# Designs tried in a protein design run: peptides against a protein of PDB entry 5HDT. Part 31

Target 1, 163 residues: chain A of PDB entry 5HDT
Amino acid sequence: MVVKTFMDMDQDSEEEKELYLNLALHLASDFFLKHPDKDVRLLVACCLADIFRIYAPEAPYTSPDKLKDIFMFITRQLKGLEDTKSPQFNRYFYLLENIAWVKSYNICFELEDSNEIFTQLYRTLFSVINNGHNQKVHMHMVDLMSSIICEGDTVSQELLDTV
Target 2, 163 residues: chain A of PDB entry 5HDT as posed
Amino acid sequence: MVVKTFMDMDQDSEEEKELYLNLALHLASDFFLKHPDKDVRLLVACCLADIFRIYAPEAPHTSPDKLKDIFMFITRQLKGLEDTKSPQFNRYFYLLENIAWVKSYNICFELEDSNEIFTQLYRTLFSVINNGHNQKVHMHMVDLMSSIICEGDTVSQELLDTV

## One batch from the design tools (peptide; aimed at target 1 E110)

Design b2_p21_1_s4 (made by RFdiffusion4, then SolubleMPNN; from b2_p21_1, 12 letters changed)
Fold by OpenDDE base, seed 2:
Structure b2_p21_1_s4 (fold): chain B 163 residues (1-163), chain A 21 residues (1-21)
Amino acid sequence: as target 1 above (163 residues)
Amino acid sequence: MEEKRKKKIEEALEERRKKRE
């Protein structure tokens, strides 16, 4: 039920944002981030991505540690992009497309551990890319990584060295 | 500068893609 709610949300009013604030916070709990079911974790990641889209350029999370946990979690889910024949591939694609378009990771520049987050993202994307991926996947990955290096002057060279 | 960085990522990712099944 919560999954459908967030996935279908787009450009919500301020009132709606307030309404879903508690849900957004609960989705970032260990219960969901450490859920034993892989499919559930993917859905949680998609919901979190949608939350970032809705609240952009801000986020309902105030704790730097929580934000780090969330983005590290999302990054881990992106590993699922590797299997292009998986029944869940379309959801992984959605996750990638969303975070690339929204530039969701750019909020991490405010975090002291931003470099760690970005490095893990880059490593993950380069670890999953394969010949089964079409140009759209490639484009989204490039857009996602390029946005980060363009806005993060202090860490750009270090990130480029991971390539 | 930005365009050059983007191009570098594009090329690196494409090369990695071509090398993997």
Scores: peptide ipSAE 0.552, ipTM 0.926, DockQ to the pose 0.026
OpenDDE base, seeds 1, 3, 4, 5: peptide ipSAE 0.541, 0.546, 0.537, 0.544; ipTM 0.924, 0.925, 0.922, 0.924

Design b2_p21_2 (made by RFdiffusion4)
Pose (drawn by RFdiffusion4):
Structure b2_p21_2 (pose): chain A 163 residues (1-163), chain P 21 residues (1-21)
Amino acid sequence: as target 2 above (163 residues)
Amino acid sequence: RSTLTEEEKEEIVEKIEERLF
């Protein structure tokens, strides 16, 4: 249910944002990022993605250490894109479609461990892509990775090598 | 802030597109 409201919410709705702001900060709790249930981490990942969409360009989570935990957590969930036969696939696709459209990962440019995050993101995307994915999956991955290069400060040799 | 030229950016993006498509 929380996924639906965060999906349908708008950047304009200042009222609903101030209301659900405390829940948005809570969903990033370590209880969720490390929950052993696969279905829970997926739902939380979709929420954190819209939470970044709704509150842009000013995200609610300000702690860099915590902000790092989230985007690495999201990268681990993008591994679910590989199983195109799973009933949960369309939700993983929604997650990819969202962070691609919102360019949420660009928040990591200011983090000290940005290179580790972007490198692990690139490796993951190139390790999950297979013949089961339509062109929309390919398109969203390019949109996601293109923004990091074009709008980033630099490209390390390590990140360039993952390509 | 970016140290990359426009050409280097386009080449990198192209390599990504070619690998995925």

Design b2_p21_2_s1 (made by RFdiffusion4, then SolubleMPNN; from b2_p21_2, 7 letters changed)
Fold by OpenDDE base, seed 3:
Formats: C-alpha cells, sequence, structure tokens
Structure b2_p21_2_s1 (fold): chain B 163 residues (1-163), chain A 21 residues (1-21)
C-alpha cells in the first residue's frame, strides 16, 4: 500500500523527493482521502504532512483543487485530537506537531478558497481543544494559527470571528 | 479581507492564546 511506503520515509534527500513524487500524488487521490477506515485516513494525513515537510516550502501538488482537498482532509483528521484517550492520539498529535512546525497550511495563501480552509481549521482546533490536552498541544495550535495570521497578507473577517 | 498591522496581529495572536488556554 502506498501509505505504508510513505511511512518509511525518514529522509529529505532530493533523490527521495523525486522517487516518491508519483507516490505522493497517488496518496492525495480520492481513493485515500475518502478511505472508509478512519485509521487509514489518519495515516494518510500523517503521510501527507510528511510530504509537505519533505517538499517544503513547495508542495508537489500544483492543482488548487487538490491542495484544497488535502488541507480540508487534514483539517477533518485533526478532529481526532478531541479524545486524548484515543489509541491513535499520538498520531493525531504527530499530525498537529508536524503541520505546525512546517507551517504547511501557509501554502494555502495562494488558493482562492484559503478563507474557507483557514476558517475551518480554526473552528476545528478551537472546537477540539480541552483541559485534557497537555501544554504541547496548546502550543502547537497557537503556533499553527499564529503563523497563518502573521504571514498572511490579508485575513477575512470570517476567520477573525473564529478567534 | 483586511490588512493587519503588526499591533493588530499581536492582538489577534493574544486572543488565540487566550482562547486556547
Amino acid sequence: as target 1 above (163 residues)
Amino acid sequence: KSVLSKEEIEEIVKKIEEKLF
């Protein structure tokens, strides 16, 4: 499975970037983004986050629609952070940590639907955070959301209203 | 959409922090 292959990626060499370019594209296909198994979807999200990390600052995805789908998908997975006792919580944490560190969502500034993407992200993060989360989760969320505010040329009132 | 000043950005970030903690 393509997802398992990407999980084994632990290097950011140019050779690996080229090698896994096609796999990266396949991973972002509807087949994986709409996979019926939630654990698979989470794994896909983590792999996608890794892809963004590897290819940063430029993702291998050029289609605005595909990028939108990816980030909307990742945002949906972040809902899993709500349950700190979940067996998969560590992977959800990894996803958050990764996208916060890499500032992956910042690529969305170039998308027409960036407002929708960011708004849904903010709403999701604010909705899932609770007192059961450790400080690291809070800080990663702050870092993620703050980066978008700090680096964006403009912000919508809709986004601001989520704050 | 609106362009934010440095001060406005700082204020928003502060609000984010306050809402998360």
Scores: peptide ipSAE 0.597, ipTM 0.923, DockQ to the pose 0.705
OpenDDE base, seeds 1, 2, 4, 5: peptide ipSAE 0.584, 0.585, 0.579, 0.584; ipTM 0.920, 0.921, 0.915, 0.920

Design b2_p21_2_s2 (made by RFdiffusion4, then SolubleMPNN; from b2_p21_2 with R1K T5S E17K)
Fold by OpenDDE base, seed 4:
Structure b2_p21_2_s2 (fold): chain B 163 residues (1-163), chain A 21 residues (1-21)
Amino acid sequence: as target 1 above (163 residues)
Amino acid sequence: KSTLSEEEKEEIVEKIKERLF
């Protein structure tokens, strides 16, 4: 068994970043974020979540406005968690699980509009959760929201008012 | 924006849990 050195692992990571850079930029375009098909938008959100996982803790996007658009878009997709009997529920679950594990939203700490992003996220999650959801959904939501509170230096009163 | 102490953060986390369960 060939043990990969730290350098080899780091190189593999950089190669992955280069490979997906163009895809990441295209998926963040208005064409995909505003796609008329709901199922396509869900797939786009899942792909974007995977991109953030690959690039964590950084992002391949240099524009603060683009990052805001992406996370507002992902937040809108999370509304689909409400219907636990939907054929697409497993993909919504995957989206939640991924962004909670990666702590994807934490990249927004440095954004000027982080308050708006986090506030909309909290409102969305609190609005969709109900007793029909399994324990894993509840725990992923806790992990996601708690990470923002614990790892952030400051929070807005507007965000606190959602709790 | 307000800076939170560790104790304040823990309190908010508990409120989040109460809101979700």
Scores: peptide ipSAE 0.710, ipTM 0.950, DockQ to the pose 0.701
OpenDDE base, seeds 1, 2, 3, 5: peptide ipSAE 0.706, 0.704, 0.706, 0.706; ipTM 0.950, 0.950, 0.951, 0.950

Design b2_p21_2_s3 (made by RFdiffusion4, then SolubleMPNN; from b2_p21_2, 7 letters changed)
Fold by OpenDDE base, seed 3:
Structure b2_p21_2_s3 (fold): chain B 163 residues (1-163), chain A 21 residues (1-21)
Amino acid sequence: as target 1 above (163 residues)
Amino acid sequence: KSTLSKEEIEEIVNKIKEKLF
């Protein structure tokens, strides 16, 4: 399965990056983004995050709609951070850590719907954080949110209202 | 480059921290 293939991917050579471009596109298909299994969706999100890491600072996706779908999808998966005792928590943590480190969401700055994407992200993160989370989760969230504020050309009032 | 001043950014970041912690 495509998802399993990408799970084994790391920083690749330029040739390998090109080779996996088609697979990356398939991974972002509705088939995977709307997969009925939550564990599969989480895995897909992690793979997508890895893809963004590999292709950083550029995205392998050029369609604004596709990028929106991907980041809205990733945002939805981050809800899983709420349960620190979940067997899948470590993967949720990985997802957060990855996108925070890579600053993956910064690709969205040029999207027309960036405000919606960022607002949903902030709302989601603020809603899931609790006292059960370790310091690293808090810091990753800070890093992720701060990078958007710091590097974005404009910040909407709607986004600020989430803070 | 952000249209926000450094001070404004710092203020927002502080608010984020306060809300997260």
Scores: peptide ipSAE 0.647, ipTM 0.930, DockQ to the pose 0.890
OpenDDE base, seeds 1, 2, 4, 5: peptide ipSAE 0.631, 0.629, 0.628, 0.629; ipTM 0.925, 0.923, 0.918, 0.924

Design b2_p21_2_s4 (made by RFdiffusion4, then SolubleMPNN; from b2_p21_2, 8 letters changed)
Fold by OpenDDE base, seed 3:
Structure b2_p21_2_s4 (fold): chain B 163 residues (1-163), chain A 21 residues (1-21)
Amino acid sequence: as target 1 above (163 residues)
Amino acid sequence: KSTLSEEEIQKIVEKIKNKLF
């Protein structure tokens, strides 16, 4: 399946990046973003994060609506971090680690709905963090949130109110 | 560049840290 294929992807050559562009677009389709299986959705999110890593600093997606959908989708998946004892926790951790390291959300700066995206991200992260999380989770969240503050041209009051 | 000063950024980052930890 396409999802499993992308999970095995790492930084690719430019030629390979072009080859997988169509597959990346398919992963961002409603079929996958709205998949009824939560484990599939998590896997899709990880794949999408990998795609962003591969294509960084540019996104393979040009549609602002699609980008919004993707990041709102990823944000929803991050809710899974709340249960540190979940069998899928390591994948949720991977998702967080990836997007924090890559600074994937920074692509959203150009989006009209960036405020909504960032606000939802912050609210989600603050809502799921607890004392059961290890130090790395905390630091990845700090890195992710801080990068948005540090590199964003503007920060809305709504976003600041989440802090 | 951000419209926020470095000092303001650091303040916000500290708030983030305080809320997460």
Scores: peptide ipSAE 0.667, ipTM 0.935, DockQ to the pose 0.903
OpenDDE base, seeds 1, 2, 4, 5: peptide ipSAE 0.660, 0.658, 0.663, 0.661; ipTM 0.931, 0.930, 0.928, 0.931

Design b2_p21_3 (made by RFdiffusion4)
Pose (drawn by RFdiffusion4):
Structure b2_p21_3 (pose): chain A 163 residues (1-163), chain P 21 residues (1-21)
Amino acid sequence: as target 2 above (163 residues)
Amino acid sequence: TVAELEREMKELREEMEEMEE
């Protein structure tokens, strides 16, 4: 249910945003980012992605240590893109489609561990892509990774090597 | 860079909010 309301919510709806702001901060809790259930981390990941969409360009989570935990958590969930036969695949696709359209990862440019995050993101995407993915999956991955290079300060040799 | 400009805009917006408070 919370996934649907966050999916349908708009950046304009100041009213609903102030209301659900406390829940958005809570869904980033360590209870969810490390929940052992695969289905829960997936649903939480989709919420955090729309939470970044709704509140852009000013995200609610301000703590850099916490902000780091979220985007590494999201990268671990993008592993689910590999199993194109799973019934949960279209939800992983929604997650990819969302962070690609919103360019949420660009928030990490200011974090001290940005290179580790972007490098681990690149490796993950190149390790999950297979012949089961349509061109939309390829397109979203390019949109996601292109923004990091074009709009970033720099490209380390390590990140360039993952390509 | 785009990231540097966006960082400067963010800092300016935070200073404006602090002045208003």

Design b2_p21_3_s1 (made by RFdiffusion4, then SolubleMPNN; from b2_p21_3, 15 letters changed)
Fold by OpenDDE base, seed 3:
Structure b2_p21_3_s1 (fold): chain B 163 residues (1-163), chain A 21 residues (1-21)
Amino acid sequence: as target 1 above (163 residues)
Amino acid sequence: SAAEKRKLEKKLKELLKKLLE
């Protein structure tokens, strides 16, 4: 009885893990990352951020190329923070808050193209930051960038030029 | 956590709805 219960629980857990892995893979496909609808892309980005939060500090992906694609994709979505009056601003804020709190980008340190990813992130953040943003937005942006700088072993000149 | 899972599921449902439009 007890053994059967444990086995059932373990199987259910494994099935859920498999479901999340499959979901993560599907959401990271070109169909979603290159979807023509910006609202779809934003939702996908938020879902991916949620998945990273759930798996933190581990990554649900093993492919460096896929991870690069995902974070470059998320970085592109952060451009939406520039319009504080947009109906979707709250969702963009959620995305920023999530990735800053979880420190999702820190998983990129092991990637060969980490400097490119971080450079694009910093350029994007500095390009969208404006006086219309409240203190919380600024705080999350600073937290995100500071965490990467503090935990990075090597900072490229290109990244330094961006900051 | 269960709460995190529920948040994700809600977004997924919204995503599906958007895709069907």
Scores: peptide ipSAE 0.471, ipTM 0.916, DockQ to the pose 0.023
OpenDDE base, seeds 1, 2, 4, 5: peptide ipSAE 0.459, 0.439, 0.432, 0.459; ipTM 0.914, 0.907, 0.906, 0.913

Design b2_p21_3_s2 (made by RFdiffusion4, then SolubleMPNN; from b2_p21_3, 16 letters changed)
Fold by OpenDDE base, seed 2:
Structure b2_p21_3_s2 (fold): chain B 163 residues (1-163), chain A 21 residues (1-21)
Amino acid sequence: as target 1 above (163 residues)
Amino acid sequence: SAAEKRAAERKKKEELKKKLE
């Protein structure tokens, strides 16, 4: 357990909730978000997605800037969906499925830069979508984008132009 | 029920833990 050893989880209390909270916070650090290994970044993204799933509909991250960084980071990882034959595709699929089902990005509505985040997400999804993706992948992509549009009070023109 | 919710949360945490291994 690389993350456990790095973070020295023994420093935290044995309270499970507190332990996972601290872990969640550390996973959002620059050390992980800017890790040089692409596969590690993908794993981090999946873990972050799981954290959002666990804490939904809220998030353990209190900093708007940090939340923005996280979702911009996750968005960048979604670029890996473009290669359906990649050995890591299944993990990219998991990431997509998770964030779509949980509606993880909806937490961004409270952020000042929500439209920027959503725009980047849409552009990324449209850039990677191709005929090699099966119906499930397409469905998750559509669900993810549609949920944001339907649940948002307003959508910027820039975002609409992206769609 | 409350018990079901706790069980579900525990499962979620276990899944997260597994990914971090």
Scores: peptide ipSAE 0.025, ipTM 0.583, DockQ to the pose 0.035
OpenDDE base, seeds 1, 3, 4, 5: peptide ipSAE 0.149, 0.377, 0.288, 0.417; ipTM 0.700, 0.849, 0.815, 0.863; seeds 1, 3, 4, 5 fail the geometry check

Design b2_p21_3_s3 (made by RFdiffusion4, then SolubleMPNN; from b2_p21_3, 12 letters changed)
Fold by OpenDDE base, seed 3:
Structure b2_p21_3_s3 (fold): chain B 163 residues (1-163), chain A 21 residues (1-21)
Amino acid sequence: as target 1 above (163 residues)
Amino acid sequence: SAAEERRKLKEEKKELEEKLE
């Protein structure tokens, strides 16, 4: 489950949350997750991250397959962190900061394919980590990975090999 | 705050819509 402190749970009312349900479902469609424009995909990822923040510790998605697709999609977008000089770096930073703070990936523990998701996440993060990143980027990456390790009941050998 | 979160999402949605035009 997503871990969020009570102090961070100043969320919309249930009525207001209902307004985002259609948007959440729309953004999770293949049209957006498989969109050919990289900038579009990044915006979609940020919107999805914001949706998870709004709904935390719950999610508007009930399908395990859909949740898997979403987090695998978000993971792929994190590759954009590799270029610190990119015009879109600040948006990639926002994505990282958001998912690290909210601990969005922790909801994946309830998924059958959680190990696959976490493995891909760790591989992606380690592949993009470089000396050009500032302290905040490193901190968020560490926070994200540490939270998953600390709250996971079991860790696959494949995941351990990645770490 | 909840209001800030909503504003951020609305801004991103707007940018997304503009990008798709």
Scores: peptide ipSAE 0.544, ipTM 0.931, DockQ to the pose 0.024
OpenDDE base, seeds 1, 2, 4, 5: peptide ipSAE 0.533, 0.531, 0.536, 0.536; ipTM 0.928, 0.927, 0.928, 0.930

Design b2_p21_3_s4 (made by RFdiffusion4, then SolubleMPNN; from b2_p21_3, 18 letters changed)
Fold by OpenDDE base, seed 4:
Structure b2_p21_3_s4 (fold): chain B 163 residues (1-163), chain A 21 residues (1-21)
Amino acid sequence: as target 1 above (163 residues)
Amino acid sequence: SAASERAKKRKEKLELKKKLE
């Protein structure tokens, strides 16, 4: 299983990173990013999060347009955090925890459309945050947003209005 | 470059988190 493969992979396993590079690239294809099944898209997002963890601090995706597509895709999946009683909530939690810990979105600072990506991320997080979330979920959301603010040298007015 | 500096900072932070786990 692809999900298990990436979840168990170590960041320092250079041989494995090279072996699964092509698989990582294929997971970012339109076939997976635009998959009609919502649960499949969630699994793809988790795999992509693991890929960013494994290849941190860099990413195997060299195209700025592809990176933008991936992070906009992951942002859309985070909407699923709203329903804490969903059977898939644990997967959404894993996604949130991973990207917060790895600080995956921080790679977007090299992208021309970084402000758009961060704005959409913040709007999504604030739209789904609620009192039904436990302390750990809230902590990861705060960590994710604050790490971006701390690393950014400049913040657009649009992003400031969102925060 | 600015990108290289950011990458270096991310690497350092990740390594620090690993040590604290």
Scores: peptide ipSAE 0.145, ipTM 0.771, DockQ to the pose 0.064
OpenDDE base, seeds 1, 2, 3, 5: peptide ipSAE 0.090, 0.094, 0.133, 0.096; ipTM 0.724, 0.726, 0.759, 0.727

Design b2_p21_4 (made by RFdiffusion4)
Pose (drawn by RFdiffusion4):
Structure b2_p21_4 (pose): chain A 163 residues (1-163), chain P 21 residues (1-21)
Amino acid sequence: as target 2 above (163 residues)
Amino acid sequence: TLEELLEFAKEWNEEHPEPPR
C-alpha cells in the first residue's frame, strides 16, 4: 500500500510530502535495508526510489553514511532483474525505470565513496543483462549509466574498465 | 492503520534522529 501512494504522489503535493516525510526517513532504517525477506527489500527499494523522485532535487536523507547505505542497498536489489521469469520481475523493472528516469544516483557524486558505488552499479548491470530483457531494459540502463559519466566530475580507470 | 503507522514513524524518528551532514 505504501508503494502505491509513493508511486502516485507528486513533487507538487507539499501537503502529503510533509505528512509522509517521517515515514520516508524511517523506510531507510537498517531494519529494512537488511531485512532477510526478499519481498520486503524489494518493496522498500521501490519506495526509496520514489522518495528520491518526490523530494528532488532536495532529498530527505542528509546523512552521507546513511545515504551510502541506501544506494548500495538498491544496487543489490537490481540483481533481481536477471530472473525475467520471476513474478516479481516487473517490480524490479519499475525500480530500474525509476532510478533511471530520476537520475537518483547522481546524489552520490558528493559522497566520498562515489567510485565504489558507481563501479559496483556498473558491474551489477553488466552482470544481470541477458537475452530475456527487452530494449526498454537496455535503454534504462544506458540512461542510468550515461548520466553518471556526462554529469559527473570524473571517470576513474576502474569505472571505465567495467565498460 | 495508516494513521498509526505515521504516528509510529514520527515517534521513532524523534527517538532516533538521523545525524546531519

Design b2_p21_4_s1 (made by RFdiffusion4, then SolubleMPNN; from b2_p21_4, 10 letters changed)
Fold by OpenDDE base, seed 4:
Structure b2_p21_4_s1 (fold): chain B 163 residues (1-163), chain A 21 residues (1-21)
Amino acid sequence: as target 1 above (163 residues)
Amino acid sequence: SMEELLEEAKKYNEKNPLPKA
C-alpha cells in the first residue's frame, strides 16, 4: 500500500506533505530497506526517490544515520542498471532519472559521512556503466555525478567545461 | 565528456577512500 501510494504522488501541497510524513518515515525502516525481495527493494528505492522529489529541497528524514542508510540503500539499487535487458531496467532507469533530475544526493553534503556516500556512488556507477547504455542513461549519469562534483570542493576546470 | 567526468570522479575516490573495515 505504501509503495503504491508514493509511486502515484506528485509534488503535493504543504498540507499533504504533512499527512504523508509518517508513511515516508515508515518506508525508511529496516523492514523495507532490508527486505529480502530484490524487486521490493527496487520499488522502495523508487518511492524514496519520489519522497525526496516531493519534499525537495528538504527531506522528511532528520536523522543523519537514517539519511546515510537511505542513500547507501539507493546506491546499492543502482547496480541493477548494469543489465539493460532486464525486465526491471525501466524501473532502474526511473530511479536514475529521478535522483539525477532532483539532485537528491545533494542533501548528503550536510552529512558527516558524505564522502563515504559519494565515493560509494561513484564506484557503483563506474561498475555499471557500459556501452549498452543509450544516450539518455549516460546523460543522467553525467548529471548526477557532475552535480555532486560541482557542489563539492574538488572541482576541476576540465569538469566545469564538460558540464 | 563522460570520459572526463569519470576521470574526475576517480580522482575524487582516490582522495576520499572508504573507511577500512
Scores: peptide ipSAE 0.075, ipTM 0.652, DockQ to the pose 0.018
OpenDDE base, seeds 1, 2, 3, 5: peptide ipSAE 0.067, 0.067, 0.070, 0.056; ipTM 0.654, 0.653, 0.653, 0.648

Design b2_p21_4_s2 (made by RFdiffusion4, then SolubleMPNN; from b2_p21_4, 10 letters changed)
Fold by OpenDDE base, seed 4:
Structure b2_p21_4_s2 (fold): chain B 163 residues (1-163), chain A 21 residues (1-21)
Amino acid sequence: as target 1 above (163 residues)
Amino acid sequence: SMEDLLEAARKYNEENPLPPA
């Protein structure tokens, strides 16, 4: 079965894509990506994850620089997974789950700075993973790291064997 | 195992600290 065909069957309709297009473009603006409120940034990240889910395996963004900014932004938000007792943890979980399931970061393979993006992602995940996370969180983190580590140039063989 | 991964993560982070936010 072709991956693209499988994904298309589970994606939103073209009508829904059109509805979210303006939102997608606005959410990628500096106003939202650099918003001073941490909770707002988390909500923005979750919305962006939904956008990537809807448009997968493509993205509504045409600028490689913008895509880089978005994924670097999302990566920074994943730092919030560290505190499992946070009132916002469920939203961080939602972000993680969506990104892991959709494989949103696969779009980054087309970017010149893909290595930088993936490096920052697995470093971030390593920094937040801890024994306080339940099995579901661990599973999603492992899924993401397994995919990224295989593409990374700076990961030790020992780490590769562990994943 | 997950325990091994956590240990590896700890070691990796010590050797490769994240840049400031």
Scores: peptide ipSAE 0.119, ipTM 0.731, DockQ to the pose 0.016
OpenDDE base, seeds 1, 2, 3, 5: peptide ipSAE 0.095, 0.116, 0.106, 0.116; ipTM 0.718, 0.730, 0.725, 0.729

Design b2_p21_4_s3 (made by RFdiffusion4, then SolubleMPNN; from b2_p21_4, 10 letters changed)
Fold by OpenDDE base, seed 1:
Structure b2_p21_4_s3 (fold): chain B 163 residues (1-163), chain A 21 residues (1-21)
Amino acid sequence: as target 1 above (163 residues)
Amino acid sequence: SMEELLEEARKYNEKNPLPPA
């Protein structure tokens, strides 16, 4: 894919990828994904997003079930975008910006449960989108959703021209 | 537009409903 090839040019070196491997695997453990502190979960999500950026267009996770768990986890964290006045909003913004730019969710097309993941993502974004969000937030949300729709061949040229 | 994109996404969700909890 053209987008994936372009993104790969900005990826970290192979040496850096190797250094992050153990961390990547550890961050995807139930200990972190089910951590009781919401701020910790947000940080974990941001780190996972960074991992996807580093390894794009691939991922260090070999288990489809683990990948599903991770993206469902990230999706749940995006609920925090609703409160624009939260002191943690900047980190939620970072998460959104990262996964939108990297097109991290596109890796889910290879998963059997991709429909569940994308559906949950859309439902989550619909629930948090509000008039309090600035243009940049809206743009990232649009980019994230449109990328998935485009890969699914469900968008018209007219929609692409208006987005 | 955002509105049009949301409509497309809504249609997608209808075609791909979530499994029961």
Scores: peptide ipSAE 0.079, ipTM 0.682, DockQ to the pose 0.019
OpenDDE base, seeds 2, 3, 4, 5: peptide ipSAE 0.026, 0.071, 0.038, 0.045; ipTM 0.605, 0.680, 0.644, 0.658

Design b2_p21_4_s4 (made by RFdiffusion4, then SolubleMPNN; from b2_p21_4, 10 letters changed)
Fold by OpenDDE base, seed 5:
Structure b2_p21_4_s4 (fold): chain B 163 residues (1-163), chain A 21 residues (1-21)
Amino acid sequence: as target 1 above (163 residues)
Amino acid sequence: SMEELLEAAREYNEKNPLPKA
């Protein structure tokens, strides 16, 4: 029920955004972020990505620590992209597509631990990329990484020249 | 390109090691 509700929400509806604010906050609780079921965690990640899409450019989460926890959580789920033959791959693709399109990670630039978050993201993507990924997956990975590298003030000139 | 970004990512990861738990 919760998953369907967030996935079907309209980004242009301010009234709905206010109505489901409490539910959005509950999805970021430890109960969901540390859920023992891997498929549930994937669905939670997709819902969180939808929340960022709906509430963009401002997330409903005010705590920097909570935002860090959420993005570290999403990053961990991206490991599922490694198996292109998994029955859940389409949802991992959805997660990647959403966060790349929305540029969700860009909210992390203002966080104290932004470098840790981006490092973990790059390390994860580097570890999962393989020849089984089609051009669309590669394109989303490129979009996600290039947006962070190009907009980061703390990124070295060497990295900027490489992109 | 993807290859260039991955190389950049590798270099970035080397320069920014993850903290130990």
Scores: peptide ipSAE 0.166, ipTM 0.760, DockQ to the pose 0.018
OpenDDE base, seeds 1, 2, 3, 4: peptide ipSAE 0.139, 0.137, 0.127, 0.135; ipTM 0.754, 0.734, 0.736, 0.726

Design b2_p21_5 (made by RFdiffusion4)
Pose (drawn by RFdiffusion4):
Structure b2_p21_5 (pose): chain A 163 residues (1-163), chain P 21 residues (1-21)
Amino acid sequence: as target 2 above (163 residues)
Amino acid sequence: RELTSEKLEIVEKITERIFET
């Protein structure tokens, strides 16, 4: 249910944002990022993605250590894109479609471990892509990875090698 | 932060690798 309201919420709705702001900060808790249930981490990942969409360009989570935990957690969930037969696939697709449209990962440019995050992101996307994915999946991955290069400060040799 | 031809070439490589999958 929280996924639906965060999905339908708007960047304009200052009222609903101030109301749900405390929940948005809470969903990033370590209780959720490490929850052993696959279905919970997926739902939480979709929420954190819209939470970044709604509050842009000023995200609510300010702690860099915590901000790092989130985007590495999201990268681990993108592994679910590989199983195109699973009933949960369309929710992993929504997650990919969202962070691609919002360019959420660009928040990591200022983090000290940005290269580790972007490198692990690239490796994951190139390891999950298969003949089961339509061109929309290919398109969203390019949009996601293109923004990191075009709008980033630099490209390390390690990140360039993952391509 | 500025956009250069080298960056566009990297994007091109990404696009080619993805769509050849």

